Peptides against a protein of PDB entry 2C5K. Designs and how they scored, part 46

Target 1, 91 residues: chain A of PDB entry 2C5K
Amino acid sequence: EDPFQQVVKDTKEQLNRINNYITRHNTAGDDDQEEEIQDILKDVEETIVDLDRSIIVMKRDENEDVSGREAQVKNIKQQLDALKLRFDRRI

## One batch from the design tools (peptide; made by RFdiffusion4, then SolubleMPNN)

Design b2_p18_7_s2 (from b2_p18_7 with R10K Q11K Y16A E18L)
Fold by OpenDDE base, seed 5:
Structure b2_p18_7_s2 (fold): chain B 91 residues (1-91), chain A 18 residues (1-18)
Amino acid sequence: as target 1 above (91 residues)
Amino acid sequence: FEKLNTDEKKKELLEAAL
């Protein structure tokens, strides 16, 4: 098992779930789900930090080619940023 | 929607990096 790939997969799945929720809730409401989404987005940000740290270690300690993993993390960051924009723009 | 629990996998990730 590659824990890096599993974490990436789980993170993208979580973001997709939030994205689907926003699609069905295009108006911000005073709902517990809204606060939970904010918490999850912060958790994703921390997960990205962990993914980046793992890449740094691979480059430093194992001297492995990490370009593929860097691209994956970049993709997650882009997905997160796009989702945050959708979430925040709701009225 | 459902919140995922990724704590275990994140632990494995960090351990693999050590």
Scores: peptide ipSAE 0.239, ipTM 0.815, DockQ to the pose 0.647
Fold by OpenDDE base, seed 4:
Structure b2_p18_7_s2 (fold): chain B 91 residues (1-91), chain A 18 residues (1-18)
Amino acid sequence: as target 1 above (91 residues)
Amino acid sequence: FEKLNTDEKKKELLEAAL
Protein backbone atom coordinates (compact mmCIF):
# COMPACT_ATOMS: atom_id res chain seq x y z
CA GLU B 1 0.00 0.00 0.00
CA ASP B 2 1.36 3.35 -1.02
CA PRO B 3 1.87 6.10 1.56
CA PHE B 4 -1.11 8.12 0.34
CA GLN B 5 -3.57 5.31 0.89
CA GLN B 6 -1.95 4.45 4.20
CA VAL B 7 -2.38 8.00 5.46
CA VAL B 8 -5.96 8.16 4.19
CA LYS B 9 -6.80 4.93 5.94
CA ASP B 10 -5.23 5.94 9.23
CA THR B 11 -6.83 9.39 9.11
CA LYS B 12 -10.29 7.98 8.61
CA GLU B 13 -9.69 5.51 11.41
CA GLN B 14 -8.67 8.31 13.76
CA LEU B 15 -11.80 10.25 12.90
CA ASN B 16 -13.93 7.18 13.48
CA ARG B 17 -12.38 6.66 16.89
CA ILE B 18 -13.09 10.25 17.85
CA ASN B 19 -16.64 9.90 16.61
CA ASN B 20 -17.11 6.84 18.78
CA TYR B 21 -15.68 8.70 21.75
CA ILE B 22 -18.16 11.54 21.26
CA THR B 23 -20.96 9.00 21.26
CA ARG B 24 -19.81 7.73 24.65
CA HIS B 25 -19.08 11.22 25.94
CA ASN B 26 -21.87 13.43 24.69
CA THR B 27 -21.11 16.09 27.30
CA ALA B 28 -18.08 18.25 26.72
CA GLY B 29 -15.36 18.03 29.32
CA ASP B 30 -12.09 19.68 30.13
CA ASP B 31 -9.92 16.66 30.73
CA ASP B 32 -6.82 15.37 29.01
CA GLN B 33 -8.83 13.26 26.60
CA GLU B 34 -10.80 16.25 25.36
CA GLU B 35 -7.60 18.18 24.84
CA GLU B 36 -6.02 15.30 22.98
CA ILE B 37 -9.02 15.10 20.67
CA GLN B 38 -8.64 18.78 19.89
CA ASP B 39 -4.99 18.21 19.09
CA ILE B 40 -5.73 15.25 16.86
CA LEU B 41 -8.37 17.20 14.96
CA LYS B 42 -5.74 19.83 14.26
CA ASP B 43 -3.31 17.11 13.24
CA VAL B 44 -5.90 15.76 10.83
CA GLU B 45 -6.23 19.20 9.29
CA GLU B 46 -2.48 19.29 8.78
CA THR B 47 -2.55 15.77 7.38
CA ILE B 48 -5.10 16.89 4.82
CA VAL B 49 -2.73 19.65 3.80
CA ASP B 50 -0.02 17.05 3.35
CA LEU B 51 -2.32 14.88 1.27
CA ASP B 52 -3.19 17.84 -0.93
CA ARG B 53 0.49 18.63 -1.34
CA SER B 54 1.18 15.10 -2.48
CA ILE B 55 -1.59 15.40 -5.05
CA ILE B 56 -0.10 18.63 -6.35
CA VAL B 57 3.24 16.89 -6.76
CA MET B 58 1.67 13.99 -8.63
CA LYS B 59 -0.22 16.31 -10.91
CA ARG B 60 2.80 18.48 -11.63
CA ASP B 61 5.80 16.20 -11.53
CA GLU B 62 4.31 12.89 -12.60
CA ASN B 63 1.43 14.13 -14.75
CA GLU B 64 -0.85 11.46 -13.33
CA ASP B 65 -4.63 11.45 -13.11
CA VAL B 66 -5.27 12.51 -9.54
CA SER B 67 -9.06 12.72 -9.65
CA GLY B 68 -9.44 9.61 -7.53
CA ARG B 69 -7.11 10.90 -4.85
CA GLU B 70 -8.79 14.29 -4.89
CA ALA B 71 -12.10 12.59 -4.26
CA GLN B 72 -10.63 10.71 -1.32
CA VAL B 73 -9.32 13.91 0.23
CA LYS B 74 -12.69 15.56 -0.31
CA ASN B 75 -14.34 12.71 1.53
CA ILE B 76 -11.95 13.06 4.46
CA LYS B 77 -12.61 16.80 4.62
CA GLN B 78 -16.34 16.15 4.75
CA GLN B 79 -15.88 13.59 7.50
CA LEU B 80 -13.69 15.99 9.46
CA ASP B 81 -16.14 18.86 9.11
CA ALA B 82 -19.05 16.74 10.26
CA LEU B 83 -17.07 15.48 13.23
CA LYS B 84 -15.93 18.96 14.23
CA LEU B 85 -19.51 20.14 14.17
CA ARG B 86 -20.59 17.24 16.33
CA PHE B 87 -17.72 17.77 18.73
CA ASP B 88 -18.36 21.49 19.09
CA ARG B 89 -22.09 21.07 19.64
CA ARG B 90 -21.60 19.12 22.83
CA ILE B 91 -22.66 20.89 26.01
CA PHE A 1 5.56 11.69 -5.63
CA GLU A 2 5.90 13.28 -2.22
CA LYS A 3 6.08 10.44 0.26
CA LEU A 4 4.06 10.78 3.43
CA ASN A 5 4.42 9.23 6.85
CA THR A 6 1.50 8.23 9.04
CA ASP A 7 0.95 9.71 12.46
CA GLU A 8 1.16 6.36 14.17
CA LYS A 9 1.92 7.80 17.58
CA LYS A 10 -1.23 9.91 17.68
CA LYS A 11 -3.22 6.97 16.43
CA GLU A 12 -1.88 4.83 19.23
CA LEU A 13 -2.53 7.51 21.83
CA LEU A 14 -6.13 7.87 20.72
CA GLU A 15 -6.54 4.12 20.71
CA ALA A 16 -5.26 3.88 24.25
CA ALA A 17 -7.08 6.87 25.71
CA LEU A 18 -10.47 6.80 23.99
Scores: peptide ipSAE 0.079, ipTM 0.671, DockQ to the pose 0.051; fails the geometry check
Fold by OpenDDE base, seed 1:
Structure b2_p18_7_s2 (fold): chain B 91 residues (1-91), chain A 18 residues (1-18)
Amino acid sequence: as target 1 above (91 residues)
Amino acid sequence: FEKLNTDEKKKELLEAAL
């Protein structure tokens, strides 16, 4: 498995873990775990930037069809946005 | 809850993009 697919897989798994945590913790807290989740969400945003950069390089330098990879990154962005909404809506 | 580490694979990703 290439690094791109591994990063995509790990990112989606991390988002799923956070989603599962929210399911168990539907009330917003002020503890270390809540802060760690906020940090992870920022890390995911940075990871998406790195994934996009890799796609740009492939498209530019190799003239390779990147539509599949672009769709994967779009899916991660949608998953992140949905998760952030769920996280922020907690009381 | 567990935090994943993607640092190594992200490094490989960047190396492939050089």
Scores: peptide ipSAE 0.235, ipTM 0.814, DockQ to the pose 0.627
Fold by OpenDDE base, seed 2:
Structure b2_p18_7_s2 (fold): chain B 91 residues (1-91), chain A 18 residues (1-18)
Amino acid sequence: as target 1 above (91 residues)
Amino acid sequence: FEKLNTDEKKKELLEAAL
């Protein structure tokens, strides 16, 4: 079992769920779900920090090629940024 | 809409990074 890959997978799944929610709720609302999404987005930001930290340790202590993992984290960051834009631009 | 819980896997991730 690879915790890194599992965290990446779960994070992308969470972002996809939010993206699907925004599709169904394209107008900002005074909903409990709106606050929960804000919290999840912050949690994802922290998760990205943790993923980056794990990559730094692998690169430093284990001297492993981390290019693949760096690309995965970059993709998650891009997905997060795009989702934040969709979420915030709703009226 | 459902919130995923990744706390356990994140813990394993951080432990591997010690």
Scores: peptide ipSAE 0.238, ipTM 0.815, DockQ to the pose 0.635; fails the geometry check

Design b2_p18_7_s3 (from b2_p18_7, 6 letters changed)
Fold by OpenDDE base, seed 2:
Structure b2_p18_7_s3 (fold): chain B 91 residues (1-91), chain A 18 residues (1-18)
Amino acid sequence: as target 1 above (91 residues)
Amino acid sequence: FERLNTKEKREELLKAAL
């Protein structure tokens, strides 16, 4: 498996883990997990930057499937945004 | 929950850009 697909897979898994945590902890807390989630969300934002950079490199070769990877990154961005909204709206 | 470590794969991802 190429690094792009692995990073996409791992990033989505990480976001899913956080989403599941929020389901079990639907109110905002002050434990170590809350702070870790904030850190992970920042890391995911940086990961998205890396994914976009890799696509820019891919565009140097017209034979590569850029559209498919762009769609994957878009999906991750949407997942991140939805998760941020859910996380921030907790009472 | 566990925090995933993607640092290595992210480095490989950007290898061609260096």
Scores: peptide ipSAE 0.355, ipTM 0.857, DockQ to the pose 0.618
Fold by OpenDDE base, seed 5:
Structure b2_p18_7_s3 (fold): chain B 91 residues (1-91), chain A 18 residues (1-18)
Amino acid sequence: as target 1 above (91 residues)
Amino acid sequence: FERLNTKEKREELLKAAL
């Protein structure tokens, strides 16, 4: 498994864990886990930037078909956006 | 780029979700 696929897998796993936490904690809290979630979400955003950059490099340097990787990143972005919305809607 | 290193945070979140 190449680094791109591993990062995608790790990122989705991280988002899934946060989603599971929100499911069991649907009220906004003031514990350290809330801050941890915010930090991880920022890390995910930065990771997505790196994933996109890697795709640009593949197009430029290797001229490889990147449509599959672009779809994977799109899926992660959608998962992140949905999670952010769910996180912010908590009362 | 490097893999995310969120093992500790993920474990904490998993524990909190129990």
Scores: peptide ipSAE 0.132, ipTM 0.708, DockQ to the pose 0.068
Fold by OpenDDE base, seed 1:
Structure b2_p18_7_s3 (fold): chain B 91 residues (1-91), chain A 18 residues (1-18)
Amino acid sequence: as target 1 above (91 residues)
Amino acid sequence: FERLNTKEKREELLKAAL
């Protein structure tokens, strides 16, 4: 497994863990874990930037077909957006 | 919940761009 696939896998796993936490904590709170979730979501956003950068480098320097990797990043973005919506809609 | 660390792999991912 190359670094790109490892990062994709770990990112999706992190989002799944947050999603499961929200299921168990479906009311907005004022605790340290709520703040940590916000920090992790920002880290995921930066991770997506890094993934996109790596794809740009592959297209430019290696001239390889990156369609599969672009689809993977798109899927992560969709998962992040869905999670943000769920997190923000909590009462 | 558990927080994952992707710093090392992200650095490897971007090494060619640095």
Scores: peptide ipSAE 0.354, ipTM 0.855, DockQ to the pose 0.582
Fold by OpenDDE base, seed 4:
Structure b2_p18_7_s3 (fold): chain B 91 residues (1-91), chain A 18 residues (1-18)
Amino acid sequence: as target 1 above (91 residues)
Amino acid sequence: FERLNTKEKREELLKAAL
């Protein structure tokens, strides 16, 4: 499995873990886990930038069809946005 | 680019969810 697909997989796993945590912790806290979630969400955002960069390079330098990879990144962005909304809406 | 390594963080969240 190439690095792109592995990163996609890891990112989705990270988001799923956070989502599961929020399901069991629907009230916002001020503990280490809340801070870790914030850090991971930031890391995911940065990872998405890296994924996009890799697609740009592939398209530019290799002239490859990147539509499939673009769709994967779009899906991750949607998952992240939904999770961020859920996380922020906790009382 | 380098693959994300969030294993430790994921494990911590898993433990917190138990």
Scores: peptide ipSAE 0.133, ipTM 0.708, DockQ to the pose 0.067

Design b2_p18_7_s4 (from b2_p18_7 with D7E Q11K Y16A E18K)
Fold by OpenDDE base, seed 2:
Structure b2_p18_7_s4 (fold): chain B 91 residues (1-91), chain A 18 residues (1-18)
Amino acid sequence: as target 1 above (91 residues)
Amino acid sequence: FEKLNTEEKRKELLEAAK
């Protein structure tokens, strides 16, 4: 499998796991999982940077489907932003 | 809840982007 698609898939899965955790933990806590989630969110931000870099390289090859990948990254960014909002605004 | 490890594939992605 294309590493781009694998990274996208795994990133969305990770964000989904965090979102599910928040559903079960709607109050902010001070446990190890809360810290891990914060670290994961930072890692996701860096992952998005890597994905964007890969798209820049793909744009050098006109045979690549850049528009589809840009849409995928945009979707991840939106998912991340929504998750951050939900995470930060927990009672 | 568990953390996924994407380091290997991210590394491959980064190498392809050089």
Scores: peptide ipSAE 0.325, ipTM 0.837, DockQ to the pose 0.659
Fold by OpenDDE base, seed 1:
Structure b2_p18_7_s4 (fold): chain B 91 residues (1-91), chain A 18 residues (1-18)
Amino acid sequence: as target 1 above (91 residues)
Amino acid sequence: FEKLNTEEKRKELLEAAK
């Protein structure tokens, strides 16, 4: 498995873990876990930037079809946005 | 919950982009 696919897989797994945490903690709290989740969400945003950079390089330097990878990144962005909405809507 | 580590593979992606 190449680094791109590994990063995609791990990122989606991390988002799933946060989603499961929210299910068990559906009210906003003032604890270390809440802050850690905020940090992870920011790290995911940075990870998406790195994934996009790699796609740009492949498109420019390798003349390869990147449509599949672009679709994967789009899916991660959608998952992140949905998770942020769920996280922020908690009372 | 468990925090995952993607540092190594992200570095590999960044090196390819430089």
Scores: peptide ipSAE 0.319, ipTM 0.834, DockQ to the pose 0.616
Fold by OpenDDE base, seed 5:
Structure b2_p18_7_s4 (fold): chain B 91 residues (1-91), chain A 18 residues (1-18)
Amino acid sequence: as target 1 above (91 residues)
Amino acid sequence: FEKLNTEEKRKELLEAAK
């Protein structure tokens, strides 16, 4: 399997599961998982950096069409931003 | 591209957050 697609898949899976958690826990509380979720969100940010780097290399060294991959990364960024907003707005 | 492997690191929380 394409390593890029595997990383995208794993990242979206992680964000989806966190989103489901927030749905069941719509108020911020003293939960051990709250800090872990924050850590994962930071890891997702780093993962996005790696995905972007891979796209840069493909454009430079392979001269491949990366428009599809750029759209996938954009979608992940939008999902992450929406999740952050939802996470932070909980009262 | 270096494939990221975070399965073991996030395994427990990933299951709890499903």
Scores: peptide ipSAE 0.128, ipTM 0.686, DockQ to the pose 0.066
Fold by OpenDDE base, seed 3:
Formats: sequence, C-alpha cells, structure tokens
Structure b2_p18_7_s4 (fold): chain B 91 residues (1-91), chain A 18 residues (1-18)
Amino acid sequence: as target 1 above (91 residues)
Amino acid sequence: FEKLNTEEKRKELLEAAK
C-alpha cells in the first residue's frame, strides 16, 4: 500500500475514534482528552495539507489523473468538518 | 480513546513527493 492510501486510512480511523469519543461524551468537558482531540484535529488539518501537496506534485510533475485522490481528500475534509461541528456543538 | 501515530507514513508521503 502506497503512503497516500495509508495516510488516508489512518486519518479516517483517527477521525472515527474521535467521533466515537464524542458519542460517549456528548457534553463538553475540561480534561486532557478534550485538549488532545483539539490537537489531533489540528494534526489532521496539517495531514490534509500534506495530502494536497502530494496531489499537486502528481498533477504537475507526473501528469497523472488525480481525480480519485482529490475525491478521497475531499471526503476527509467533509468528515473533518462534520466532526468539528459535532465537537463544537456539545454543551 | 487512542491517538494514532502517523508521523512515519506522512514523512514517507512527503519524501515520495520530492
């Protein structure tokens, strides 16, 4: 498995873990795990930047069809945005 | 809840793009 697909897979798994945590903790807390989740969300944002950069290189230098990878990154962005909304809406 | 370590694969991703 190439690094791109592995990073996509791991990122989605991390977001799923956070989503499951929110399910078990539907009220906002003030603990170390809440802060760690915020840090992870920032790490995911950086990961998306890295994924996009790799796509730019493929499109420019290798002239490959990147539509599939772009769709994957789009899906991750949507998952991240939905998770942020769910996380922030907790009282 | 567990934090995943993706540093290695992300590094490989960036190096493959260089």
Scores: peptide ipSAE 0.324, ipTM 0.836, DockQ to the pose 0.626

Design b2_p18_8_s1 (from b2_p18_8, 10 letters changed)
Fold by OpenDDE base, seed 3:
Parts: structure tokens; C-alpha cells; sequence
Structure b2_p18_8_s1 (fold): chain B 91 residues (1-91), chain A 18 residues (1-18)
């Protein structure tokens, strides 16, 4: 499996972990894992930057069709944004 | 750990287009 698809897969697994955490912890700061989840959110955010960079390089240097990869990253961004909203709305 | 593996795979991605 190529690095891009592996990172996409791993990122989705991290997003799933965050989703499960939010479901179990609707109150901010009620668990020792709160900081770790915040770190994961930031790690995913930075990973998306790397995914975008890889697409930019493919589009520029290889001139390959990147529509599929762009759609995958777009989906991850949407999932992250939704989770961030839910996470931040916790009291 | 999952976190370490995640970071390693992200690094592999970076190396693929660096």
C-alpha cells in the first residue's frame, strides 16, 4: 500500500477514536485523556497539510489525475471540522 | 504504539514527495 493511502487509513482511525471519545465524554476536562485527544486533533490537522502537499506535488510534477485523492482529503477535512465543532462545544 | 506508527507513516509520506 502506498504511503498516501496508509496515512488516509490511519487518519480515519484517529478520527474514529476522537469521535468515540466525544461520545463518552460530553463534558470538557472530565478525563485524563482530554489533553491526548487535543493532541491527536492537532496531529490530524498537521497530517492533512502533508496530504495536501503530496497532492500538490503530484499535480505539479507528475501531472497525474489527483481528483480521487483530493476527494479523500476533502472528506477527512469535513470529518475533522465536524469533530472539532463537537469537541469545542462541550462544556 | 499507534501514535508512533501513525507518525512513522506520515514521515514515509513526506519522504515520498520530498
Amino acid sequence: as target 1 above (91 residues)
Amino acid sequence: SEKERYRQRVQELRESFA
Scores: peptide ipSAE 0.330, ipTM 0.844, DockQ to the pose 0.914
Fold by OpenDDE base, seed 5:
Structure b2_p18_8_s1 (fold): chain B 91 residues (1-91), chain A 18 residues (1-18)
Amino acid sequence: as target 1 above (91 residues)
Amino acid sequence: SEKERYRQRVQELRESFA
């Protein structure tokens, strides 16, 4: 497994952790882990930038088919956006 | 930890296209 796929896998695990946290904590600020969850959200945002960069390099320098990888990143972006919205709307 | 491993894998990705 290449670094890209490993990062995708790890990122999805982080998103899953956030999803589980939101499910168990629908009230903002009621747990000591909330700040850590916020940090993970930011880490995922930065990771997505790196994933996009890697795709650009593959297209430019290696001329590889990146359609599958682009779809994976798109899915991660959609999941992140949905989780951010749910996280921010907690009362 | 999982968080530390995550950061290591991200760094590995960065090194792969730097």
Scores: peptide ipSAE 0.329, ipTM 0.843, DockQ to the pose 0.902
Fold by OpenDDE base, seed 1:
Structure b2_p18_8_s1 (fold): chain B 91 residues (1-91), chain A 18 residues (1-18)
Amino acid sequence: as target 1 above (91 residues)
Amino acid sequence: SEKERYRQRVQELRESFA
């Protein structure tokens, strides 16, 4: 397994962790782990930048079909945006 | 930890295209 696919897999696991946390904690600031969850959200956001960079390099230097990888990153972005909205709406 | 492993794998990705 190449580094790209491993990062995609790990990122999805992080998103799942965030989703579970939001479900268990609908009130902001009620748990010591909230700061850690906020850090994970930022880590995922930065990881997406790295995933996009890797795709750009593959497309430019290897002339390989990257449509599949682009679709994977798009899916992760959509999941992240949805989780950010849910997390920020907590009162 | 899981978080440390995640960051390590992201670093491995960066090294793959740097």
Scores: peptide ipSAE 0.330, ipTM 0.843, DockQ to the pose 0.904
Fold by OpenDDE base, seed 2:
Structure b2_p18_8_s1 (fold): chain B 91 residues (1-91), chain A 18 residues (1-18)
Amino acid sequence: as target 1 above (91 residues)
Amino acid sequence: SEKERYRQRVQELRESFA
């Protein structure tokens, strides 16, 4: 599979894990896994940078239509932002 | 682990355009 699509798939899985964690732990400091969840949030944020970079290179060097990939990254960004908001609002 | 696999796939992506 295309490395881009594989990363998108894996990122979506990580976001799903975070979503499930927030659902089960709607209070901050609920368990000792919270630090790992925070690390995953950071990892996803940095992964988005790499996804964007790959799109830039694809546009520049390969001159291919990347609209579909841009839409995928946009969706991931929206999910991440929503999860960050929910995570930070936990008391 | 899933976390380690995730990081490996991200690295593969980086290598694909670096």
Scores: peptide ipSAE 0.329, ipTM 0.844, DockQ to the pose 0.889

Design b2_p18_8_s2 (from b2_p18_8, 10 letters changed)
Fold by OpenDDE base, seed 4:
Structure b2_p18_8_s2 (fold): chain B 91 residues (1-91), chain A 18 residues (1-18)
Amino acid sequence: as target 1 above (91 residues)
Amino acid sequence: SEREEYRKKVEELRKSFE
């Protein structure tokens, strides 16, 4: 098991959940899940920090090529930023 | 829940480098 890849996969699934929620709830405060979605957004944000930390450690301790992992995290960051913007702009 | 399992995997990642 590669914990990094598992977290990347799970993070993308969480982002997908958020995306689906925004699509179905384009008005803020529509239902009781609003707060949970906000919490998931924060969870993903914190997870990205852990993903970055793992890459730093890998560079330092294993001296391996991490460009692929960096690209994966970059993609997740882009998705998160887009979703945060859409979520926050809901009225 | 899915969220709880997600958090568990994140914790496993953290343990892998701490």
Scores: peptide ipSAE 0.343, ipTM 0.851, DockQ to the pose 0.824
Fold by OpenDDE base, seed 5:
Structure b2_p18_8_s2 (fold): chain B 91 residues (1-91), chain A 18 residues (1-18)
Amino acid sequence: as target 1 above (91 residues)
Amino acid sequence: SEREEYRKKVEELRKSFE
């Protein structure tokens, strides 16, 4: 498996962890793991930058069809944005 | 930890296109 697909897989696992945490902790600041979850959100945000960069390089240097990879990253971005919104709206 | 392994995989990706 290539590094891109491995990172996509691992990123989705991190997003799933965040989703489960939000479901169990709908009140902000009442759990010791909240800071780690915030760090993971930032890690995923930065990972998306690296995923986009890898697609740019593939499109430029290898001239490959990257539409599938772009769709994968778009899906991850949508999941992250939804989770960030839910996380920030907690009281 | 799982988070540390995640960061290692991201680093491997970054090295692949540098």
Scores: peptide ipSAE 0.341, ipTM 0.850, DockQ to the pose 0.844
Fold by OpenDDE base, seed 3:
Structure b2_p18_8_s2 (fold): chain B 91 residues (1-91), chain A 18 residues (1-18)
Amino acid sequence: as target 1 above (91 residues)
Amino acid sequence: SEREEYRKKVEELRKSFE
């Protein structure tokens, strides 16, 4: 399978986990999973950098149309930003 | 764990363009 698409899929699954956690834990630091969720947020943030890098390399080396991949990454970024906001605004 | 598997897939991606 295409590593890019696999990572996109897995990243969305991680984002879904974060979303579910925020829904269940609207109070900051209320359980032992808080730190793991914070780590996952950072993992996704770093993954987005790698996704962008892969797109840049594809543009440069393969000269392929990457519009679809760029749209996928944009969507992930939007989801991450929304989750970060919700996570940080918890009391 | 799921997180570990996630990291492995990210690593595979990184290796694909390095």
Scores: peptide ipSAE 0.349, ipTM 0.853, DockQ to the pose 0.838
Fold by OpenDDE base, seed 2:
Formats: sequence, C-alpha cells, structure tokens
Structure b2_p18_8_s2 (fold): chain B 91 residues (1-91), chain A 18 residues (1-18)
Amino acid sequence: as target 1 above (91 residues)
Amino acid sequence: SEREEYRKKVEELRKSFE
C-alpha cells in the first residue's frame, strides 16, 4: 500500500480517537489518559509535517499531480485545529 | 498499541522519501 495513504488513514483514526475522548471528557485532567491524548495531538502535528514533505518530494522528483494529496492534508489540518481548540477550551 | 503502530507507519512514510 501507498505509505502516504496509510498514514492519512491512520492519522484520521488518531483524530477520531481524540474527538471521542474530548466528547467523553469535557473537563480537563479528569482522566488518566489525558496525557496520552496530548501526546497524540503532538504526534499528529508532527505527522502533518512529514505528509507535507512527502508531497514536496513528489512534486520535485516525480512532477506528479499532488492536488488530491494536498486536499487530504488540508482536511487533516482542519480537523486537528478544531480538536486542539476544543481540547484547550476544556476547564 | 495503536499509537505505536501509528508511529511505525509514519516512519515508513519518512523512509519512503528520505
């Protein structure tokens, strides 16, 4: 399988986990998994950097149309930003 | 864990273009 698509898929699964956690834990620090969730948020943030780098390499080395991949990454960024906002606004 | 497997896949991606 394409490593890019696999990472996109897995990243969305991680985002879904975070979303579910926030839904069930709308109070900060009320669960032992909070620290892990914070780590996952950071992991996803760093993964996006790798996804973008992958796209840059494809454009440079293969001159392939990457518009679809760029759209996928943009969607992930939007989801992450929304989740960060919700997570940080918890009291 | 799922997180560990996620990290492995990210690493595979990185290796694919480094």
Scores: peptide ipSAE 0.340, ipTM 0.850, DockQ to the pose 0.828

Design b2_p18_8_s3 (from b2_p18_8, 10 letters changed)
Fold by OpenDDE base, seed 3:
Structure b2_p18_8_s3 (fold): chain B 91 residues (1-91), chain A 18 residues (1-18)
Amino acid sequence: as target 1 above (91 residues)
Amino acid sequence: SEREKYRKKLEELRKSFE
């Protein structure tokens, strides 16, 4: 098992959950899951830090191409930023 | 829970580069 890819997969699932929540809840704080979603957003932020750390470690081996992993993390960051913006704009 | 499984896998990732 590749723990990096598994974490990426799980992170994307969390982002998907957040996306679905936002699409169903355009009013902030009107659901008992609101705090949990906020916690998940923070968890994803911390996860991205861990993913970046793992890539930095991989880069120490010049024979190991990390471009693919960097692209994956970049994509996750973009998704997170978009979701955070949508989440924060809810009234 | 799925979230707990997620946390466990994050820990595995951390252990892999510590």
Scores: peptide ipSAE 0.117, ipTM 0.706, DockQ to the pose 0.856
Fold by OpenDDE base, seed 5:
Structure b2_p18_8_s3 (fold): chain B 91 residues (1-91), chain A 18 residues (1-18)
Amino acid sequence: as target 1 above (91 residues)
Amino acid sequence: SEREKYRKKLEELRKSFE
């Protein structure tokens, strides 16, 4: 199993959880899980750094075509940014 | 937990850098 793809899959699952939480909780600070959701957001940010590093290694040490993986990470970044905006804009 | 599994996969990814 490719650890990169596994991490991408797991990360998308976490983003989906965050999305569902925001949908159910449009008011900030009104749920015991909010701190956990904030932790997950931070975990995803750190994961994206690791994914980018893995791509750098593949390009440098293995000379592999990473266009597909770069697109995947870009998509995750876009999803995270959108969720962060929605999460922070809650009243 | 699923979160623990996630952390293990991250560790595997990090080890792949070496």
Scores: peptide ipSAE 0.116, ipTM 0.704, DockQ to the pose 0.887
Fold by OpenDDE base, seed 4:
Order: structure tokens, then sequence, then C-alpha cells
Structure b2_p18_8_s3 (fold): chain B 91 residues (1-91), chain A 18 residues (1-18)
């Protein structure tokens, strides 16, 4: 099992959930799930930190090519940033 | 739940580089 890839997959699913929530709730604070979505955003943010840490460890200890994993994390970061912007701009 | 599974896998990841 590759826990990195599993976490990436799960993270992308969480991002998808956030995306769907934003599209259905473009007004801030109009739903009881608002706080849960905020928590998920923070969870994803922290998860990205851990993913980056794992890549650093791989480079340092395993001396493996991690370019593929770096690209995956970069994509997740881009998705998160876009969702955070959309979420925060809701009125 | 999916969120619980997510947290478990995250913990597995953390253990992998600790």
Amino acid sequence: as target 1 above (91 residues)
Amino acid sequence: SEREKYRKKLEELRKSFE
C-alpha cells in the first residue's frame, strides 16, 4: 500500500465535496454544514503540509525521484487555493 | 465514514515518515 497516493485520493475527494458545497451555498452562513466545510478546508490545508513533508523525507532519506508526487501536491494546492478564494468571497 | 477513513490514511502517512 502507498499511503501517499491514498491520502492524495482522499484529499481530492474532500476538495470535491467542498466544491459541490460552494456551488450549492453561495451565501455564507446559510447552512448548518458551514462550519464542517470550514473544518474540511483546514484539514486539507494541514494534509498538504504532511504530504510535502513526506516528499521531503523521500528526497532526503530515499533519494528517489519525487517529481511525480510534487506535481500531484501542486495540483491539490491549486485546487485548494481556488476553493478557499471562492469560499471566502461568499456574501 | 469517508472522513474517518481519510484521517486514518493520514495517520498512516504520518507514520511512514516519522
Scores: peptide ipSAE 0.119, ipTM 0.711, DockQ to the pose 0.868
Fold by OpenDDE base, seed 2:
Structure b2_p18_8_s3 (fold): chain B 91 residues (1-91), chain A 18 residues (1-18)
Amino acid sequence: as target 1 above (91 residues)
Amino acid sequence: SEREKYRKKLEELRKSFE
């Protein structure tokens, strides 16, 4: 199995978890899971860094076409940014 | 948990490159 694709899949599931939480908890600090969600947001952010690193290595060492992977990471970044904005705007 | 699985797969990714 391709670990890159598995991480992408898992990351998107984490983003979905965050999305569902925000939908159900549009008030900051309204649940005991608030801190966990914040941790997940940070985890995803760090995961994106690792995904980008893997792409860089593939381009450098394997000279493989990474356009598809770059698009996947871009999509994840966009989702994360949107969720961060929604999460931070809660009062 | 799903989060644990996520961390495990992330580790696998990290081992796959420098």
Scores: peptide ipSAE 0.120, ipTM 0.712, DockQ to the pose 0.853

